# Peptides against a protein of PDB entry 8YR4, part 234

Target 1, 309 residues: chain A of PDB entry 8YR4
Amino acid sequence: PRGSPALQLVVLICLGLMGLERALNVLVPIFYRNIVNLLTEKAPWNSLAWTVTSYVFLKFLQGGGTGSTGFVSNLRTFLWIRVQQFTSRRVELLIFSHLHELSLRWHLGRRTGEVLRIADRGTSSVTGLLSYLVFNVIPTLADIIIGIIYFSMFFNAWFGLIVFLCMSLYLTLTIVVTEWRTKFRRAMNTQENATRARAVDSLLNFETVKYYNAESYEVERYREAIIKYQGLEWKSSASLVLLNQTQNLVIGLGLLAGSLLCAYFVTEQKLQVGDYVLFGTYIIQLYMPLNWFGTYYRMIQTNFIDMEN

## One batch from the design tools (peptide; made by RFdiffusion4, then SolubleMPNN)

Design b2_p28_1_s3 (from b2_p28_1, 20 letters changed)
Fold by OpenDDE base, seed 1:
Structure b2_p28_1_s3 (fold): chain B 309 residues (1-309), chain A 28 residues (1-28)
Amino acid sequence: as target 1 above (309 residues)
Amino acid sequence: EEVDTNPSLEKLLKELEKLEEEILNKYL
């Protein structure tokens, strides 16, 4: 971004964080291999516990497999919000200024696009909601239940309890934080609609704006409306990063507790090294679809709100 | 990844860009 040295520094930090994500993708498997080797060699508990703790910390930084929910990815996404907002605002102001110079045909195309958008919202809402419930939410809940049953029957009951507590806390926090975020999203959408309505009204009255040479005044009013919108958008996007980071923390704590307990039982010769590998792999597999659970819950809530209006 | 890509603003920007291209292609 030309003109803001602070935003240029943020871009450089984000590029550095992207490099760190690539380093974590190599380090995490190496530390996991080292745990398996230490378990095979029957290494002392203190060395094993330190290596497990270090692995879980690296997994917390990396996230649950796609990297999208890790601390480093969340920090990158959080820092990038201001860069995206600067770019979006610049593009929107350029388009708005150019549209004030351009012709009557814009108004005919936009009325058709608004009617299509209203029609698409109504039909996609009901069919989308049912599809998200049946094909995403229910299977994810079933996989969690199957996981709890599996660990309770084939492992010690303590593993089933850890998975149950971790997943219950994850789901509860996901719902509570998503409901809290819905307030910010509603405020953002209301301000987006108000900003769009101002742009439409200014462009519909473009002849009057040109007659009074008020183009610069309308551009400045639109800029102020965008800044107000971006303040609400930042709260929405920052609340999403907070959700993802909270989810990552809960899974990280569950992975830490379960991995330490599994490692302890392997040292006591109650479990095999393969059981440690299975536990870690299974928790990561449960985490991948759960990262989308907040998205599904939000889509369901949005579709209910769009049906009530 | 709640890709809350605000599909409304990105769609609006794409509709505005497409409309800008249609206007440019009709008046240039």
Scores: peptide ipSAE 0.028, ipTM 0.444, DockQ to the pose 0.081
Fold by OpenDDE base, seed 5:
Structure b2_p28_1_s3 (fold): chain B 309 residues (1-309), chain A 28 residues (1-28)
Amino acid sequence: as target 1 above (309 residues)
Amino acid sequence: EEVDTNPSLEKLLKELEKLEEEILNKYL
C-alpha cells in the first residue's frame, strides 16, 4: 500500500505471522511426539505437564489444521482487514473516476448482461448449499453424540463430561456470537447497496455531472460512502475473527483439560499411551466440522427468514 | 480461512473483485 507506512508495517507483520505458522506446523508434531515419548518412558509428572501445556498452547496458536483457525491465523486475518479496505477503496475510486471519463457506451454495454448473470449465480449457489447443510449439520451433531458416548464408555465418565461441556459451550457461543454479528452484516449489506446505488445514479447522470464539472464532487461523495461502508465492513469482519477466536479458545480449553486428565491417568497406569493419542486425534477431528457451524446456523436462519417474506 | 462466511456470497464477492481487477487492467 503506497502512502501509508502503518499499512506497510501491517503487511510486514502479516508476512511474519505466515512464517510463524510454518514454524508451528513443524513444532506441533515435535511436541506431540515428545509427549508420547515421555508417557512411554514414565517421565515425572512435572515434565509431562509442562510439555502437554506447551503443546496445547502451540496448538492454540496453530489451530486444528485444515479447516480450523488458530490464533496466529485470526490475528493475520484481523490485521489484513485494513490492508484489503485500503486496496479496495483505492481501486473503487480509480474505477469510478475513470468511468466518469469514459463514454456512455461502456456503461450501457456492461449493465444488461454480466451483473444480472453474477446475481443469478449467487442465488443458484444458495440452493445447492441447503442440501449441503442438511448433510453436514445432522452428521456433525451425530458425531458429537457418538463422541460423548464413546468417551463415557471406553475412557471415564469425566471425559464424556468434558466433551459434553466443551461442545455445549462451543455451540452456545457460536449461536450467540453469530446472532450478534448478523446485525453488523445486515447493516453492511444495506450500506453496500446504498453505495452502489449512488455510484450507478452518478454514472447514469454522467452528462449532467460533466456539464456542471462536478466530477470531483461526485468522487468525494462516493469516497464518503465507501468510508461509511468500510466502517461497517470492519465491524462485520472483526466480529467474524472474534467468532473464530472464541471457537479456538473453547477448543483450546477442552484440549487442555482433556489432555492433562488423560496424561494423568496414563501416569496412574489406568490408560495407555495409545489412549492419549486417540483422545487428542479424536477431539481434533470432532472440532474440524464444528468450525462451519456458525455458517450453517446463519444460512438456515437466512433461508427461513427469506421463506417467511 | 474465514469460517462463518456464506460460500455463495464469498464466491460472488471474489467474482466481483476479479471483474473489477479485469476492468482495472483493461481500462487503467
Scores: peptide ipSAE 0.027, ipTM 0.493, DockQ to the pose 0.103
Fold by OpenDDE base, seed 4:
Structure b2_p28_1_s3 (fold): chain B 309 residues (1-309), chain A 28 residues (1-28)
Amino acid sequence: as target 1 above (309 residues)
Amino acid sequence: EEVDTNPSLEKLLKELEKLEEEILNKYL
């Protein structure tokens, strides 16, 4: 943000907190590994209790329950509110100034409510896109890269390769299937709008429909429009299920291959039991944000289209 | 054709959405 050193400092703090989240994503599995190894070795209670307490504290900072954001993520989100508001207000003022520079003919041809809706959509699209890029997409990609590096350096090149292939295939399929799904979603939304428009036109012309005793005909036309909508909705929903299943299969295959390889290296005494637990825990942690990646990609794509219009 | 949403229409659509939500809540 230009002009506010306080908001620039908040952005730097938020970036620092994002870096801390990435560090926690590595440390939490490591500490969990260490607990399993200490339990296996029958280590003294004092060492175990300290490691468990440290793990629980790190896990509180990280979060990672279904729907539970960690303390660091919540603090980042809280601090970012002022930056988002500043960015939103700046975009709103830019859109508003641009609207006032437009010709009188443009303003006479459009209703004030439509102009406001365009301004609100433009503001929400830009601010949403920036938020999704900075807080969801970039961190997820960073976690994947860190994971590949970590497994390549501390386990074996084969683990890094499995994670690389799994995540690369996951991302590629997510993009390709999401782009394919976008066609069905657009067709669904277009048919929804057309079905709504028909219902509205029928209701606005209610006196004419009643005069011609055409109520049954309008109901049947509306039913046909609903059936056509539901056929497109089914394609949209079925394509979402296909995306989710494809994603789940890729992660499942990666987890299977890596878990079998890890189990083999544990039997060969090259890795400890804790390293098996680390691998499984870390892959699950990578999967959690990735499950939403298709949604983020779609939202980014929609916001780009809404900015071009 | 951008259907010019008459302010009466936005009210009617909100009333229909509310009725749909009431119907859904009554039949779920």
Scores: peptide ipSAE 0.008, ipTM 0.338, DockQ to the pose 0.015
Fold by OpenDDE base, seed 3:
Structure b2_p28_1_s3 (fold): chain B 309 residues (1-309), chain A 28 residues (1-28)
Amino acid sequence: as target 1 above (309 residues)
Amino acid sequence: EEVDTNPSLEKLLKELEKLEEEILNKYL
């Protein structure tokens, strides 16, 4: 942010914390591997206890799993609140200034409440888009690249190829299926807005509806609009389940191919038992943020649609 | 927050109830 050196420092600290998260994503599986190897070798308790304690500490910093955010991610999110508020306020003031530059005729043709709602949607969409891009999309792509490099350097080149092909196929299918589902989402949002507008118009004209005893007719028309909305919502939700299942199948195939290859190399004494566990844990760790990638892409698309309206 | 929660019909109904309360509070 230009003009506040304190907020610039906070941005740099947040970027440093993001770099630390990437390092933790490599270190946590390595330490877990080392625990498995030490257990297999029946190593001395002191070495095992030190490695386990270090692993648990790194895992606390990383977080991961269903719903557990790591300490580093929470600290980053906390520090970023001030930067987000500054960015939001700047966008809001720019939109507000631009609205005041618009002709009086444009303001007379639109209700002030609609103009404010457009400004709020625009501000939330821009701020959300930037936050999702910087904190979710870019880090996920970085973790994939780091994973490919790691497996190519420290494992056989075949592992790097499997991860590359799996992640490339995953991302491609995620984009293609999300683009396909965007049609259903646009139709759903259009029908939602139409259903909401009908409800608002009926409620604003309640005296006229009551005068004509048309309450039952308006309720039936609203019911039909809800049923039509739910039919589109179902298509949107079903298309998401199809996306998630397709993603799960791709990761499952990658995990199968890589796990079989790793088991083979352990049998050939080229890799250790801990390396098999590392591969499985690392792939699952890459999968967790990728499962949200479709959601991020969808939010990006929503924010673009909300900017086009 | 599950951003895939479509504003459930429940969220639309709650927003409609809030809008109905705002309309009622504005016209009462």
Scores: peptide ipSAE 0.036, ipTM 0.447, DockQ to the pose 0.031; fails the geometry check

Design b2_p28_1_s4 (from b2_p28_1, 20 letters changed)
Fold by OpenDDE base, seed 1:
Structure b2_p28_1_s4 (fold): chain B 309 residues (1-309), chain A 28 residues (1-28)
Amino acid sequence: as target 1 above (309 residues)
Amino acid sequence: EEFDTNPLLEKLLAELEKLEEEILNLYL
């Protein structure tokens, strides 16, 4: 971004955050190893609890599994919104300006049906996403139920309760925050359609725009419409980051409560060191498909709202 | 964009990117 020193600083911060994600990917396994060693050595509870708390804090920063929903990744995504919007707006204005510079023969040679065929391909992709969601939601819910039953029977009822409360709160917050986000997405799509309609009307009236030399005026009107769109897009994208961060916080609290309880029972010789490893691995395995479910539900909801408008 | 690297989402993104490239190659 050559025109804004603030956006250049944001890019540098985002690159620094990407470096921090790589450092977390190394530190998290090291702290996990240290917990396993402290459990094996029967270290005092205070040292173990601090190491577990530090590990869970690092996992909150990294996120579960792929790191796509970690605090650092969410912060990077949030900061990157303004850089993406600057780049998108610049590309859209360059394309729109170039379209007005093109020959009348180019505009007359295009069939309006090509733009419709592009839209129809987008709708076909929505149907594929819906099928994928249905085929992934049911297995993920089954894996949660199996997990609750497994931990309740083979560990202690307290572990099953922690998993139940964590996953129930995660699903409830995912639905509620996604329904709240729908309002921002609908407002964004309505403004996107209005911005696109203005661009189409300007291009259909190409001869009139050329006759009056009004090209600069139409580009400025399109720029104002894009700025208004980007104000709504920012709310949509920021609400998405808030959803992911809320999900990450719920999983982090569940992981903290369950990991501390596992560590305590290992110190009392009621559980083995392997059981601590099993619990932590299983919670991370449940988190990954739930995170994908939240992403697909959002994409389907986006595409349904895009079809309603 | 929170595109979890799902092969279907990567296909959809690659189709959307191809569609954006087809739109861009249509408009460029």
Scores: peptide ipSAE 0.008, ipTM 0.355, DockQ to the pose 0.067; fails the geometry check
Fold by OpenDDE base, seed 4:
Structure b2_p28_1_s4 (fold): chain B 309 residues (1-309), chain A 28 residues (1-28)
Amino acid sequence: as target 1 above (309 residues)
Amino acid sequence: EEFDTNPLLEKLLAELEKLEEEILNLYL
């Protein structure tokens, strides 16, 4: 934010906290691995108790992973409130200034309430887009990259390859299926608006409908419009289920391949039992934010389309 | 023809949108 060094410092602190979240996403599985290994080795109580206490503290800081209510995430969200308010106010003032520069003919053709609703939607779309990019999309991509690097360096290169292929396939299918779904959602929204407009038109023409005793005809036309809407809604909802199942299958196959490979390396004494637990825990932690990625991508795409109009 | 949107219908639509949002928030 230009002009406020205090808000610039808050942004830097929030970026530092985001970096800490990425470090915690790696450290928490490592400490959990170490506990399992220490338990397997029958290590002395003092070493075990210290490692468990450290793990629980790190887990409190992390919470459930990316997008969870961990202490670091909550602190970041709290500090970001002032930055978001500054950004929102700046966008609102830019939109408001632009609206005042528009011709009198533009203002006479639109209701003041519609103009305000467009301004509020525009502000919410821009601020939402920035928040999703900075706090959900970028961190998730960073966690994937860190995961690939970690598994490639500290495990066999085959684990890094499995994670890379799984995440690349997951992201690609998520984008492709989301773009395909967008067509069904647009068709649904168009039919919803048409169904609403028909109901409004029938109610505005109530006297005419009453005069011709056409009430049953208007109800039947509305029923047909609802049935047509529900057919499009079903396609939209079924396409969402297909997305979620496709995502779940890709993660399940990646987890299966990596878990079998890890189990094999444990049987060959190349890895410890804790490394199996680490792999499973880390893949689940990567999956948690990715489950929402299709929703974030759609929201980003909608917000871009709403900014172009 | 400028459809004189009845202010009651806009209010009813806004209440229905709020009710949908509350129902969505109750089921999420």
Scores: peptide ipSAE 0.000, ipTM 0.290, DockQ to the pose 0.017
Fold by OpenDDE base, seed 2:
Structure b2_p28_1_s4 (fold): chain B 309 residues (1-309), chain A 28 residues (1-28)
Amino acid sequence: as target 1 above (309 residues)
Amino acid sequence: EEFDTNPLLEKLLAELEKLEEEILNLYL
């Protein structure tokens, strides 16, 4: 935000917190490894208790349990509210100024409530999308790169390769299947609009429909439009399930390959039992943000494609 | 370019809102 040094400082703090989240994403699995190794070695209680307490504290900062947001993420989200509000207001004012530059004929053809609804929706969509890109997409890509580097340096090049191949395949399939799904979503959307337009036209012509006693005919045409819509909706929904299953399969195969390789190296005494647990924990931890990435890529792609039309 | 608010743009915005709501409901 160019106009407020206070908001610039908040952005810098949020970026610092994002960096801390990346560090936590590496540290939490490492501390969990250390707990498993200390348990395996039957280490003294004082060392174990300190490591467990440190792990729980780091896990509280990170979050990433089902239904628990981390303290760092919550603090970042809280601080970002002011930046989002500033961005939202700027977009809203830009839309509003643009609306005032539009022709009188455009304004006479539209209801004031419709114009305001377009402005509010446009503002929410742009600000939401931008926040989503900055806080979920970019960090997730960073976590993948950090993961590849970490496993390549501290385990073996084979683990880094498995993570690289798994994540690259996951991202590629997410993009490709998302682009394929976008066709079904667009078709569904076009048919929904056509179905709505028919319903509105029938209701606006209510007197004519009553005069000709054509109610049953209009209901049947509406039913046919609904059936056609539901056929496209099913394809859209089924394609989403296919995406999710494809994503789950890729992560499952990556987890299997890496876990088997890790178990083999533990059996050869090249790695410890904790290193097996670290790999599994880290891969699952990378998967959680990536599942959201697929949803975000769809959102972004939908936004760009429908802004071009 | 006349911002003919193409009924496509309104629909896009409505799908974006729905997706934001689905995303919010998945993060909450």
Scores: peptide ipSAE 0.014, ipTM 0.320, DockQ to the pose 0.024; fails the geometry check
Fold by OpenDDE base, seed 3:
Structure b2_p28_1_s4 (fold): chain B 309 residues (1-309), chain A 28 residues (1-28)
Amino acid sequence: as target 1 above (309 residues)
Amino acid sequence: EEFDTNPLLEKLLAELEKLEEEILNLYL
């Protein structure tokens, strides 16, 4: 934010908190590993109690993962409110200024309330999109990269390769299936709007419909439109289930391959039992924010298409 | 440049809001 040093400091603090979340995403699995190893070794209660207390504290700071209700995430979200409001107001004023630069003919063809509603929505869309990119998409990609580096350095290079292949395949399939799904969603939305328009037109012309005793005809035409909509809705919903199942299969295969490899290295005494638990915990932790990636991608794609119109 | 009041944009924004709420509810 240009012109407010206070808001610039808040942005820097929020970026620092995002960095802290990335560190917590690595530390939490490590501390959980250490607990499992200490339990396996039957370590003294004082060492175990300290490690458990530290783990619970780190888990309170982290929450459930990227975008979760952890203390650090909540503090970041709270501090970001002022930055979001500043950005929103700036976009709103830019849109409003641009609307005033438009020709009188453009304004005479449109209702003022509709124009204001477009401006408010445009502002919300841009500010929402920016927040999703900064707080969900970028951190998730960073966590994947950090995960690949961590597993490549502290485990065998094969683990880094498994995570890389799994996440690359997951992201690629998520994009491809989301783009394919977008066609069904657009068709569904178009048919819903047409069905709603027909219902509104029939209800606005209710006197004419009643005069011609055409009530049964209008109801049957509306039923046909609903059936056509539901057929498209089913395709949209089924395509979402297919996406989620494909994602689950990719993560399941990555988890299987990596877990078998961990188990093998534990049997060869190259890794500890806690390292097996760490791998499983870390992969599940990477999966949680990725489940929403297809939705973020669709939001981004839609907001870009809506900005081009 | 034609801000067509595309009822698609309204619905997409309402789905975005619902999705924000679902994301918020999944992370809460």
Scores: peptide ipSAE 0.013, ipTM 0.343, DockQ to the pose 0.029

